# Peptides against a protein of PDB entry 5EFW: the designs that were tried, part 112

Target 1, 141 residues: chain A of PDB entry 5EFW
Amino acid sequence: TTLERIEKNFVITDPRLPDNPIIFASDSFLQLTEYSREEILGRNARFLQGPETDRATVRKIRDAIDNQTEVTVQLINYTKSGKKFWNLFHLQPMRDQKGDVQYFIGVQLDGTEHVRDAAEREGVMLIKKTAENIDEAAKEL

## One batch from the design tools (peptide; made by RFdiffusion4, then SolubleMPNN)

Design b1_p26_1_s1 (from b1_p26_1, 8 letters changed)
Fold by OpenDDE base, seed 3:
Structure b1_p26_1_s1 (fold): chain B 141 residues (1-141), chain A 26 residues (1-26)
Amino acid sequence: as target 1 above (141 residues)
Amino acid sequence: SREEDLERVKKFEPELAEEIIERAYA
């Protein structure tokens, strides 16, 4: 599908299912996180969090989901093997033509460091643009 | 309904849709 051709780190979740589980994950996301598709589909994405993940940042994500808004944050995530990485993360709702939320799109830009200034701005622009591409592709399914 | 849920998920993951729903409702 067109969605599967997007070579970026992303997931799609379904807030109409219990606990907003992942219902689609890109190949790049699986490679980044070191999980198989079968291991993560149907689960909430919180399994990426760990000891050094900032709880206040996590709350911002949860608030955005509850309020059906978009959010962009940086947080520590962990791979299956326990490796830490900085995740510049963007989340936004996918709405139908009536404006009702159907899904959430999560896009991840990984790095070894917390990015600042120009690098952060560039990353934010990239992941937001990616999210829009995913939104368009998903609506064609 | 679970049937409607299944049809939605099948659009994204046709081969794993039933497993996804089963896990979500477990």
Scores: peptide ipSAE 0.809, ipTM 0.978, DockQ to the pose 0.896
Fold by OpenDDE base, seed 1:
Structure b1_p26_1_s1 (fold): chain B 141 residues (1-141), chain A 26 residues (1-26)
Amino acid sequence: as target 1 above (141 residues)
Amino acid sequence: SREEDLERVKKFEPELAEEIIERAYA
């Protein structure tokens, strides 16, 4: 599908299912996180969090989901093997023609360092544009 | 309904939809 051809790190979650589980994950996301598709589909994405993940940042993500708004943050995530990485993360709702939230799109830009200034702005533009592409592709399914 | 949930998930993951639904409701 057009969705599967998007070569970026992303997931789609379904807030209409219990605990807003991941229902789609890109191949690159699986490669980044070192999980198989079977290991993560049907689970909430919180399994990426670990000891050094900032709790306040996680709360910002939760609030955005609850309020059905978009959010962009940077947080520490962990691979299956326990490797830390900085995740420049963008989340936004996917809405139907009536404006009702159907899914959430999560896009991840990974790095070894926390990014600021021009690098951050560039990354944010990239992941937001990616999210829009995913939104368009997913609505064609 | 579960059937509606399954239908939605099948749009994204037709082969794993049943497993996804099962895990979500576990």
Scores: peptide ipSAE 0.809, ipTM 0.978, DockQ to the pose 0.899
Fold by OpenDDE base, seed 5:
Structure b1_p26_1_s1 (fold): chain B 141 residues (1-141), chain A 26 residues (1-26)
Amino acid sequence: as target 1 above (141 residues)
Amino acid sequence: SREEDLERVKKFEPELAEEIIERAYA
């Protein structure tokens, strides 16, 4: 599908299912996080969080979901093997023609390092553009 | 309904849709 051709780190979640589980994950995301599809599909993405994940940042994500808005943050995530990485993360709702939220799109920057300044701005632009591409592709399914 | 949920998820993951729904409702 067109969605599967997007070679970036991303997931699609379904807020209409209990606990807003991941229902699609890109190959790159699986590689980044060291999980298989079977291990993560149907689960809430919070399994990526760990001891050093900033709780205030997590709350920003939760608030965005609850309020059905977009958010862009950086937070510590953990791979299956327990390796820490910085995740420049963008979340936005996928809406139908009536404006009702159908899914959420989560995009993660390719890199595993904390980014600032110009690099952060470029990363944000990239993940936001990626999210728009995913939105367009998903609506064609 | 569960059937509606299945139809939605199948658009993204046709092979694992049933397992996804089962896990979400577990």
Scores: peptide ipSAE 0.810, ipTM 0.978, DockQ to the pose 0.892
Fold by OpenDDE base, seed 4:
Structure b1_p26_1_s1 (fold): chain B 141 residues (1-141), chain A 26 residues (1-26)
Amino acid sequence: as target 1 above (141 residues)
Amino acid sequence: SREEDLERVKKFEPELAEEIIERAYA
């Protein structure tokens, strides 16, 4: 599908299911996090969090979900093997023609290092553009 | 309904849709 051809780190979650589980994950995301598709689909993405994940940042994500708004943050995530990485993360709702939230799109920057200044701005622009591409592709399904 | 959920998820993951629904409701 067009969605599967997007070579970026991303997931689609379904807030209409209990606990807003992941219902789609890109191959790149699976490689980044070291999980198989079977291991993560149907689960809430919080399994990526760990001891050094900033709780205030997590709350920002939760608030964005609850308020059905977009958010962009950087947070520590963990791979299946326990490897820490910095996740420049963008989340936005996917809305239908009536404006109702259907899904959430979560995009993770390709890099695993914390980014600042110009690199951060460029990364934010990239993941936001990616989210828009995912939104368009998903709506064609 | 669960059937509606299944059909919706099948658009994204037809092979694992049943498992996704099952896990989400577990």
Scores: peptide ipSAE 0.807, ipTM 0.978, DockQ to the pose 0.895

Design b1_p26_1_s2 (from b1_p26_1 with D15E Y16L Q18D Q19L)
Fold by OpenDDE base, seed 1:
Order: structure tokens, then sequence, then C-alpha cells
Structure b1_p26_1_s2 (fold): chain B 141 residues (1-141), chain A 26 residues (1-26)
């Protein structure tokens, strides 16, 4: 599908299911996080969080879900093996023709360091554009 | 309902839809 052709780190979640679980994960996301598809689908993405993940940042993500809004943050995530990485993360709702939220799109840009300034702006632009591409592709399913 | 959930998830993951829905409702 067009969705599967998007070679970026992303997930799609279903807020109409209990605990807003991941219902789709890109191959790149699986490679980044070191999980298999069977290990993570049907679960909330919070399994990526760990000891050094900032709780206030996590709350911003939760608030965005609850308020059905978009958010862009940077937070520490952990791979299956316990490796830390900085995740420049963008979340936005996928809405139907009536404007009702159907899914959420999460896009991850990984790095060894917290990005700032021009690098951050460039990264944000990239992941937001990616999210729009995912939105278009998903609506064709 | 579970059936409605399956229908939605199958659009994205037809092979794993049952697993996904079952896990979500567990």
Amino acid sequence: as target 1 above (141 residues)
Amino acid sequence: SREEALERVKKFEPELADLIVDRAFA
C-alpha cells in the first residue's frame, strides 16, 4: 500500500480502542525500536518510555490526545535492548470528512542528541510533512 | 464493538487484526 511505502519512523493509533493502541507501525519504526510487529501492535506506545523520559513531556502528549490536538516534543525513548535515543516526536489527529478524529499519527525522528535551533526546525518540518503524507495514504485504505 | 474494531484495524493490518483487537480489549 501507499502507507507501507513511506520509509519513515511512524505509527498509527486507534483512540476508539482501549488505551489508544498502536494499530500500524512502519518497518523503520520496528528497526529503530528493535521490536517485532507482533510485540507492539495492540499496545500503547508508552513502552518506549523509561527512567530518563521526562514526565512533563509525556503529559504534553497525553494532553494532546485528550484534547485531540497536535503536539511536537523531544523526549528520551528506549529500544527493546535498553538503548536510549532522543525522539523528536510529532503527533496529530487523523480526521474524517466530518472532522471527527479517527486515528492518531505519530512520527519519530531519532537521534543521539537533543536537537536545537536550525536542526530542530528542520526536523520538525520534516516530521510534520511526513505526518501529512501518512494522513493522505491512510485515508486511501 | 469488537467487530467494528476488527473492520477498522483490518484496513491497516489484515493479518494481525485479531491479535491487535484482542490485546487492546485484554
Scores: peptide ipSAE 0.821, ipTM 0.979, DockQ to the pose 0.896
Fold by OpenDDE base, seed 3:
Structure b1_p26_1_s2 (fold): chain B 141 residues (1-141), chain A 26 residues (1-26)
Amino acid sequence: as target 1 above (141 residues)
Amino acid sequence: SREEALERVKKFEPELADLIVDRAFA
């Protein structure tokens, strides 16, 4: 599918299912997080969080989901093997023609360091553009 | 319903849709 051709770190979640589980994960996402598709599909993405993940940042993500809005944050995530990485994360709702939320799109830009200033602005532009591409591709399914 | 959820998920993951829906409702 067109969705599968997007070579970025991303997931699609279904808020109409209990606990907003992941229903699609890109190959790059699986490689980044070191999980198989069978391990993560049907689960909430919170398994990426760990001891050093900032809870206030997590709450911002939760609020965005509850309010059906977009959010962009940086937070510590963990791979299956326990490796930490900084995740410049963008989440936005996917809406139908009536404006009703159908899914959420989550895009991850990984790095070893927290990014600031020009690097952050560049990363934000990238992940937002990626999210729009995913939105368009998913609506073609 | 489960059937409606299954149809939605099948658009993204046709081979794993049953697993996804079952896990979500577990």
Scores: peptide ipSAE 0.820, ipTM 0.979, DockQ to the pose 0.896
Fold by OpenDDE base, seed 5:
Structure b1_p26_1_s2 (fold): chain B 141 residues (1-141), chain A 26 residues (1-26)
Amino acid sequence: as target 1 above (141 residues)
Amino acid sequence: SREEALERVKKFEPELADLIVDRAFA
């Protein structure tokens, strides 16, 4: 499918299921996080959080989901083996023709350091564009 | 309903839809 051809780190979640679980994960996302599909599909993405994940940033993500809005943040995430990485993360709702939220799109740009200034702006543009591509592809399913 | 959820998830993961829905409702 067009969705499967998007070679970026992303997930699709279903807020109409209990606890907004992941229902699709890209191959790149699985490689990044070191999980299999069977391990993560049907689970909430909070398993990526760990000791150094900023709780205030996590609250921003939760608020965006509750309010059905988009958000872009940077936070520490952890792979299955416990490796830390900086995640420039963008989340946005996928809406139907009537404007009702159907899914959420989460896009991850991984790195070894927190990014600022031009690097951050460039990363934000990239992950937002990726989210739009995912939105278009998913609506064709 | 579970059936409606399965139909939605099958669009993304047809082979793992049952696992996903069952895990979500567990």
Scores: peptide ipSAE 0.820, ipTM 0.979, DockQ to the pose 0.901
Fold by OpenDDE base, seed 4:
Structure b1_p26_1_s2 (fold): chain B 141 residues (1-141), chain A 26 residues (1-26)
Amino acid sequence: as target 1 above (141 residues)
Amino acid sequence: SREEALERVKKFEPELADLIVDRAFA
């Protein structure tokens, strides 16, 4: 599918299911996080959080979901093996023609460093563009 | 309903939809 051909780190979650679980994960995301699909699909993405994940940043994500808005943050995430990585994370709602939220799209740009300035701006542009591509592809399903 | 959820999820993951929905409702 067009969705499967997007070679970026992303997930799609379903807020209409209990606890807004992941219902789709890209191959790249699975590779990044070191999980299989069977391990993570149907689960809330909070399993990526760990000891050094900033709780205030997590709250921003939670608020965005609750308010059905987009958000872009950087936070520490953990792979299955416990490796830390900086995640430039963008989340946005996927809405139907009536404007009702159907899903959330989460895009991850991974790195070993917290990015700033031009690098951050470039990363944000990239993950936002990716999110739009995912939105278009998902709506074709 | 579970059935409605399955239909939605199957669009994205037809082979794992049952697992996804069951896990979400567990």
Scores: peptide ipSAE 0.817, ipTM 0.979, DockQ to the pose 0.894

Design b1_p26_1_s3 (from b1_p26_1 with A5H E13D D15E Y16L F25Y)
Fold by OpenDDE base, seed 1:
Structure b1_p26_1_s3 (fold): chain B 141 residues (1-141), chain A 26 residues (1-26)
Amino acid sequence: as target 1 above (141 residues)
Amino acid sequence: SREEHLERVKKFDPELAQQIVDRAYA
C-alpha cells in the first residue's frame, strides 16, 4: 500500500479502542525499536518508555491525546534490548470529513542526542511532513 | 462494536487485526 511505502519511523494508533493501541507500525519503526509486529500491535506505545524517560514530557503527550491536539516533543525511549535513544516525536490526530478524530499518527526521528536550534527545526519539519503524508495515505485505505 | 473495530483495523493489518482487537479488549 501507499502507507507501507513510507520509509519512516511511524505508528498509527486507534483511540476508539481501549487504551489507544498501536494498530500499524512501519518496518523502519520495528527495526529501530527491535520489536516484531506481533509483539507491539494492540499495545499502547508506552512500552517504549523507561527509567530516564521524562514523566512531564510523557504527560504532554497524554494531554495532547486527551485534548485531540498535536504535539512535538523530545524524549528518551528504549529498544527491546534496552538501548536508549532520543526520540524527536510528533503526534497528530487523523480526522474524518466531519472533523472527528479517527486515529493518531506518531512519527519518530531517532538520534543519540537531544537536538536544538536548526537541527531541531529541520527534524520537526521532516516529521511533520511525514505525518501529513501518512494522513493522506491512511485515508486512502 | 468489536466487529466494527475489527473491520476498521483490517484495513491496516488484515493478518493481525484479530490479535489487535483481542489484545486491546483484554
Scores: peptide ipSAE 0.785, ipTM 0.975, DockQ to the pose 0.884
Fold by OpenDDE base, seed 3:
Formats: C-alpha cells, sequence, structure tokens
Structure b1_p26_1_s3 (fold): chain B 141 residues (1-141), chain A 26 residues (1-26)
C-alpha cells in the first residue's frame, strides 16, 4: 500500500480499541525499536518508556490523546535490548470528513542527544510533514 | 462491535488483525 511505502519511523493507533493499541508500525519503526510486528501490534506504545523517561512529558502525550489534540515532545525511549535513544515525537489525530477522530498518528525522529534550537525546529517540521503524508495515505485505505 | 473493529484493522494489517483485536481486549 501507499502507507507501507513511507520510509519513516511511525505508528498508527486505534483509540476506539481498549487502551489505544498500535495497529500499524512502519518497517523503520520496527528496526529502530528492535521489535517484530507480532510483538507489538495490539499493544499500547508505552512499552517504549523506561527508568529515565520523563513522567511529565509522558503526561503531555496522555493529555493530548484524551483531549484529541496534537503534541510534539522529546523523551527518552528504550529499544527491546534496552538501549536508550532520544525521541523527537509528534502525535496527531486522524479525523474523518465530519471531524471525528478515527486514529492517532505517531512519528518518531531518533537521536543520541536532545536536540535544540535550529536542529529541533528542523526536526519538528520534518515529523509534522511526515504525519500529514501518513494521514493522506491512510485515508486511501 | 468486535466485528467492526476487526474489519477496520484488516485495512492496515489483514494478517495480524485478529491478533491485534484479541490482544486489545485481553
Amino acid sequence: as target 1 above (141 residues)
Amino acid sequence: SREEHLERVKKFDPELAQQIVDRAYA
């Protein structure tokens, strides 16, 4: 599908299912996080969090989901093997023509350090653009 | 319904759709 051809780190979740589970994960996301599709599809994405993940940042993500809004944050995530990475993360709702939320799109830009200033602005623009591409592709399914 | 959920998820992953729905409801 067109969705599968997007070579970026992303997931699609379904808030209409219990606990907003991942229902699609890109190949790049699986490679980044070191999981298989069978291991993570149907689970909430919180398994990426660990000891050094900032709880206040996690709450911002939860609030965005509850309020059906978009959010962009940076947080520590962990791979299956326990390796830490900084995740510049963008979340936004996918809405139908009536404006009702159908899914959430999560896009990840990974790095070895927290990004600032121009690098952060550039990353934010990239992941937001990616999210829009995913939105369009998913609506064609 | 679970049936409606299954049909929606199948659009994204027809092979694992049943697992996804079952896991979400577990």
Scores: peptide ipSAE 0.786, ipTM 0.975, DockQ to the pose 0.876
Fold by OpenDDE base, seed 2:
Structure b1_p26_1_s3 (fold): chain B 141 residues (1-141), chain A 26 residues (1-26)
Amino acid sequence: as target 1 above (141 residues)
Amino acid sequence: SREEHLERVKKFDPELAQQIVDRAYA
């Protein structure tokens, strides 16, 4: 599918299912996080969080989901093996023609450090553009 | 309904759709 051809780190979650589980994960995301599809599909993405993940940032994500809005943050995430990485993360709702939220799109830009200034702006533009591509592709399913 | 969820999830991952729904409702 066109969705599967998007070579970026992303997941699609279903807020209509209990606990907003991941229902799709890109191959790149699986490679980044070191998980198989069987291990993570059907689970909430919070398993990526760990000791150094900023709880206030996590709350921003939760608020965005609850309010059905988009958010862009940077937070520490962990791979299956426990490797830390900085995640420039963008979340946005996928809405139907009526405007009702159907899914959430989460896009991850991984890095070794927190990014600021021009690097951050560039990353944000990239992941937001990616999210729009995912939105378009997913709506064709 | 659970069946409706299954059909929607199948659009994304037909192979694991049942697992996804089952895990979410577990």
Scores: peptide ipSAE 0.788, ipTM 0.975, DockQ to the pose 0.876
Fold by OpenDDE base, seed 5:
Structure b1_p26_1_s3 (fold): chain B 141 residues (1-141), chain A 26 residues (1-26)
Amino acid sequence: as target 1 above (141 residues)
Amino acid sequence: SREEHLERVKKFDPELAQQIVDRAYA
């Protein structure tokens, strides 16, 4: 599908299911996080968090979901093997023609360091553009 | 309903759709 051809790190979650579980994960995301689809689909994405993940940042994500808004943050995530990485993360709702939220799109840009200034701005533009592409592709399903 | 969710999820992952829904409700 067009969705599957998007070679970026992303997930789609379903807020209409209990605990807003992941219902789709890109191959790149699985490679990044070192999980299989069987291991993570149907679960909330919080399994990526760990000891050094900033709780205030996590709360921003939770608030965005609850309020059905978009958010862009950087946070430490962990792979299955316990490797830490900086995640420039963008989340936005996918809405139907009536404006009702159907899904959430989460896009991850991974790195070994926290990015700032021009690098951050460029990364944000990239993941937001990616999210729009995912939104368009998913609506074709 | 769970059945309605299943049909929606199948659009994204037909193979694991049942697992996804079951896991979410567990």
Scores: peptide ipSAE 0.785, ipTM 0.975, DockQ to the pose 0.878

Design b1_p26_1_s4 (from b1_p26_1 with A5H D15E Y16L Q18D D22A)
Fold by OpenDDE base, seed 1:
Structure b1_p26_1_s4 (fold): chain B 141 residues (1-141), chain A 26 residues (1-26)
Amino acid sequence: as target 1 above (141 residues)
Amino acid sequence: SREEHLERVKKFEPELADQIVARAFA
């Protein structure tokens, strides 16, 4: 099942910098998206969007960042070569010792189709768990 | 500055990313 996997696709972004650029990216994320680390770091993650990416869903992500809240959505993303995939995406803030937002953690679960019902719930649980693990691991850095 | 920060992050990001993965998925 989905929960039997360990999802390693993630990025960390810095909202305190202009345009909330990616500052960390996992190897699996690079493999999924077909980009090199040099092509990714310092850029906003919007490069994954394309013609069929739903703009309303993207706005939900932007709103979550602006409101410093978490969000979970599914959206179409594109690899460097132009391949489409469905991204079950979870975003949540990483807070510092004072409780202020320091970074955002983004976790991606890729698939060939939009998932619903039990499959979606399982995927959401997986990526949220991954985000929490990343939060704990990264705070010591 | 932003540029200096990004350059430092880019320099150490691979190692730090590996550490995060190692800790998060241990």
Scores: peptide ipSAE 0.211, ipTM 0.741, DockQ to the pose 0.104
Fold by OpenDDE base, seed 2:
Structure b1_p26_1_s4 (fold): chain B 141 residues (1-141), chain A 26 residues (1-26)
Amino acid sequence: as target 1 above (141 residues)
Amino acid sequence: SREEHLERVKKFEPELADQIVARAFA
């Protein structure tokens, strides 16, 4: 099942820099998206979007960043070679001890189809758990 | 500056990424 594995596709972004660039990317994320680390670091993650990416869903992500809140959505993303995949995506802020947002954690669960019902709920639980683990791991660095 | 920050991040990112993975997925 989905929960039998640990999702390792993630990025950390810095909203305190212009255009909220990626500052960390997991090896799994690089493998999924077919980009090198050099190609990704310092860029906004919008390079994953393409023709069939729902703009309303993208706006939800943008709103969450602007409002410093978490969000969970599914959207079509594209690899470097142009391959489409469904991205069950969770984004949440990483806050310091004062409560100020320092970074965002983005976790991606990829698939060939839009998932619904129990499969979606399971995926959401996994990516949220992953995000919390990353938060605990990264805030002490 | 932003550019200087990004250069530092790129330099140390591999080691830091490994630390995050090790801690988050232990």
Scores: peptide ipSAE 0.260, ipTM 0.778, DockQ to the pose 0.076
Fold by OpenDDE base, seed 5:
Structure b1_p26_1_s4 (fold): chain B 141 residues (1-141), chain A 26 residues (1-26)
Amino acid sequence: as target 1 above (141 residues)
Amino acid sequence: SREEHLERVKKFEPELADQIVARAFA
C-alpha cells in the first residue's frame, strides 16, 4: 500500500551555514532533479524553483526555516533540464538533545499533478514518516 | 564559509550517508 512505501527523496541542510546549504542529498533526489552531487552540495535548494513556482509557497518555506518549525507544502519545481514536476514537500528541523536545531530534513514526493484530498493526506503521511525515519537514523550515528 | 561546509559535509561522508539510508529505509 501507499503507507507501506518509504519515499527516498530527501536532503539534509545546515542552517548554521550561510544560506542554509544542502550538505547531503539522497541518490533518488539526484535522479529526480537530474543534478550531480557535486552540483548540489553547498548550495541552497532554491535552484529547483522556476517561473511557475508560487512565491507565496516559497515564503512559507523560508518562514519555517527562520522560525525553526516544520512545514508541508506543494509546489512546482524544475529539473536541471527544465522539466516541471509537482513537489509535495515536507521540511522539519533536526534537533539535538538540548533542543537546538542542528539541521533541516527536506523530503520530496514528486508527481505530475497537484494532489488533493485523500491522495494528499496519504502523501503527507508518507513524507512525514520518511522525515522521522531520517531523524531517528541520523541521531543514532 | 566553504571551509565550514566541508567540515559539516564530512559528517555525511559516503559511509555515514549509507548508514543513514540503511537505517531510515530498512
Scores: peptide ipSAE 0.286, ipTM 0.797, DockQ to the pose 0.133; fails the geometry check
Fold by OpenDDE base, seed 3:
Structure b1_p26_1_s4 (fold): chain B 141 residues (1-141), chain A 26 residues (1-26)
Amino acid sequence: as target 1 above (141 residues)
Amino acid sequence: SREEHLERVKKFEPELADQIVARAFA
């Protein structure tokens, strides 16, 4: 099942910096998106968007960041070479001991099609679990 | 400054990213 898969695509962004740039990216994420770390670090993740990316879905992500909440969406993203993929994307804030948002954790589950129903639920469970694991692992940042 | 902070983060990112992956997916 999807839950048996270990998803390692993630980024950490810093909303306290201008335009919420990526500050950490996993090797898997770089491999998926076909970018180097040098090309990504310090940039907002919007470079993954393209012509078929749903703008309403993007706004949901923006709203979550502005409101310091989590969000889970599916959207079309593009690799550096222009390849489209469906991104089941989960974003959640990483808070310090005072409760203040320090970072956002973004987890990507890529696929060739939009998933629904049971497949979507399984994917969501996976990426949320991954995000929690990253949160725990990165708490010393 | 924020810019200086970002540059420091970029400098150490590869090592820190690896550590996060190792701990998160162990």
Scores: peptide ipSAE 0.205, ipTM 0.724, DockQ to the pose 0.133

Design b1_p26_2_s1 (from b1_p26_2, 13 letters changed)
Fold by OpenDDE base, seed 3:
Structure b1_p26_2_s1 (fold): chain B 141 residues (1-141), chain A 26 residues (1-26)
Amino acid sequence: as target 1 above (141 residues)
Amino acid sequence: MENPSFEESLALAREKVAKRLAERAA
């Protein structure tokens, strides 16, 4: 399907399951994080956090989930091997025809470096557009 | 490697969640 063909870093999570676990991960996301699909399906994405991950930024993500809103942040994440990378991350709810939240879409910018200023704005626009594409693809399922 | 369908991925995730919950309850 269209969803499985999207070559971007993204996951889909299910807030209706215990601890909002990952229910779908793109191949690019697996490559970025160095995890297998079997290792991450059914788990909360917090395994990407580590010592230098800013807790205030993590709280912004949690608040967005609790309030069923979108959020865009940049935070330190870690690969399976322990490599640090800057994750420009966008999260938004996927709603059904009635407006109820079914899933969350999480998109990570390509690359692992910290982005600033115009580059950051461009990255934000890109990952938001990607999230919309994923949302539309998922609605076709 | 073929990317699993959304439905297959969801089913696998649900199975893993259920298994973990069962293990914690035991």
Scores: peptide ipSAE 0.658, ipTM 0.911, DockQ to the pose 0.510
Fold by OpenDDE base, seed 4:
Structure b1_p26_2_s1 (fold): chain B 141 residues (1-141), chain A 26 residues (1-26)
Amino acid sequence: as target 1 above (141 residues)
Amino acid sequence: MENPSFEESLALAREKVAKRLAERAA
């Protein structure tokens, strides 16, 4: 389907499973994070966090999940090898026809650099658009 | 590189979650 062909960094998580685990990861996401699909499926995405990850930003993500809302943040994440990267991250719920949350879509901007101002705004628009594309593609499942 | 279908990926994830839960319960 179209979902599996989206060439962007993203994951889909399932809040209806214990600990909101990753249930789908794009190939690009795996390349970005240096993990295999086997290593991350079924795990909560918190493994990307590390010493310099801002805990307040993480809490914003948690709050968004708990409140079933979207959020966009930029935070330090770590690859499998321990390499730091700036993750411009957008999270939004994927709802069924009844309006109930089925999944969450997490999109990470291409690249690993810290972005500001116009570049950040552009990146946010891009990852939000990507999330919408993923949402639409998922409706075809 | 081939990405598995969503359904296949979901099934794999669910299996791993179930396995982990079973291991923790044991």
Scores: peptide ipSAE 0.662, ipTM 0.913, DockQ to the pose 0.507
Fold by OpenDDE base, seed 1:
Structure b1_p26_2_s1 (fold): chain B 141 residues (1-141), chain A 26 residues (1-26)
Amino acid sequence: as target 1 above (141 residues)
Amino acid sequence: MENPSFEESLALAREKVAKRLAERAA
């Protein structure tokens, strides 16, 4: 389907499974994070966090999941090899026709640098648009 | 597995979650 062909950094998680694990990861996401698909599927995405990851920002993500809302943040993440990178991250719920949350869509900006001002606004628009595309593609499943 | 379908990916993830839970319960 179209979903598997989207060439952006993203994951889909299932909050109805224990610990909201990743159930789908794009090839680009694997390339970005240096993890294999086998290492990622079935795990919570918190493995990307490390010593310099801002805990308050992480709490914002956690709150969004718990409240079934969207959130956009920048936070330090770590690749498998331990390389730090700034992750402009957008999370939003995927709802069924009844309005119930089925999954969460997490999108990461292609770049690994911290972005500000116009570049940040542009990045936010891009990852939000990507999330919408993923949501639409998922409806075809 | 390269470029798995969503359904395949979901099935694999569910299997891993189930295994983890089973191991914790044992």
Scores: peptide ipSAE 0.660, ipTM 0.911, DockQ to the pose 0.510
Fold by OpenDDE base, seed 5:
Structure b1_p26_2_s1 (fold): chain B 141 residues (1-141), chain A 26 residues (1-26)
Amino acid sequence: as target 1 above (141 residues)
Amino acid sequence: MENPSFEESLALAREKVAKRLAERAA
């Protein structure tokens, strides 16, 4: 389908499985984080967090998942090699025809720098649009 | 490796989750 052809940084997670594991990751996401697909499928995405990851921001993400809402934040993540990067991150639920949450879509902005003001607004619009494209593509499954 | 289909990726993830749970329960 078109889902696998989206060339953006994103993952799909399954909250119906224990610990909301990653069930799909784009090639770009793997390149960004330096992990292989085998290393991350079936795992919770928290392995990207580290010492300088703001715990309050992480709590916002967790709250959004628990409340089945969307959220957009910037946080420090770490690659497999331990390299820090700023992640402008958008998460939103993917709902089925009945309105029940089926998956979560997580989109990460390209790049590794913290963005502010107009650049941040532009990035937010981009990752939100990407999330919508992923949601639409997933409906074809 | 080429990006697998969503269905293949999901199946692999589910298998890994199941395996980990089984190992922890043993």
Scores: peptide ipSAE 0.656, ipTM 0.910, DockQ to the pose 0.500

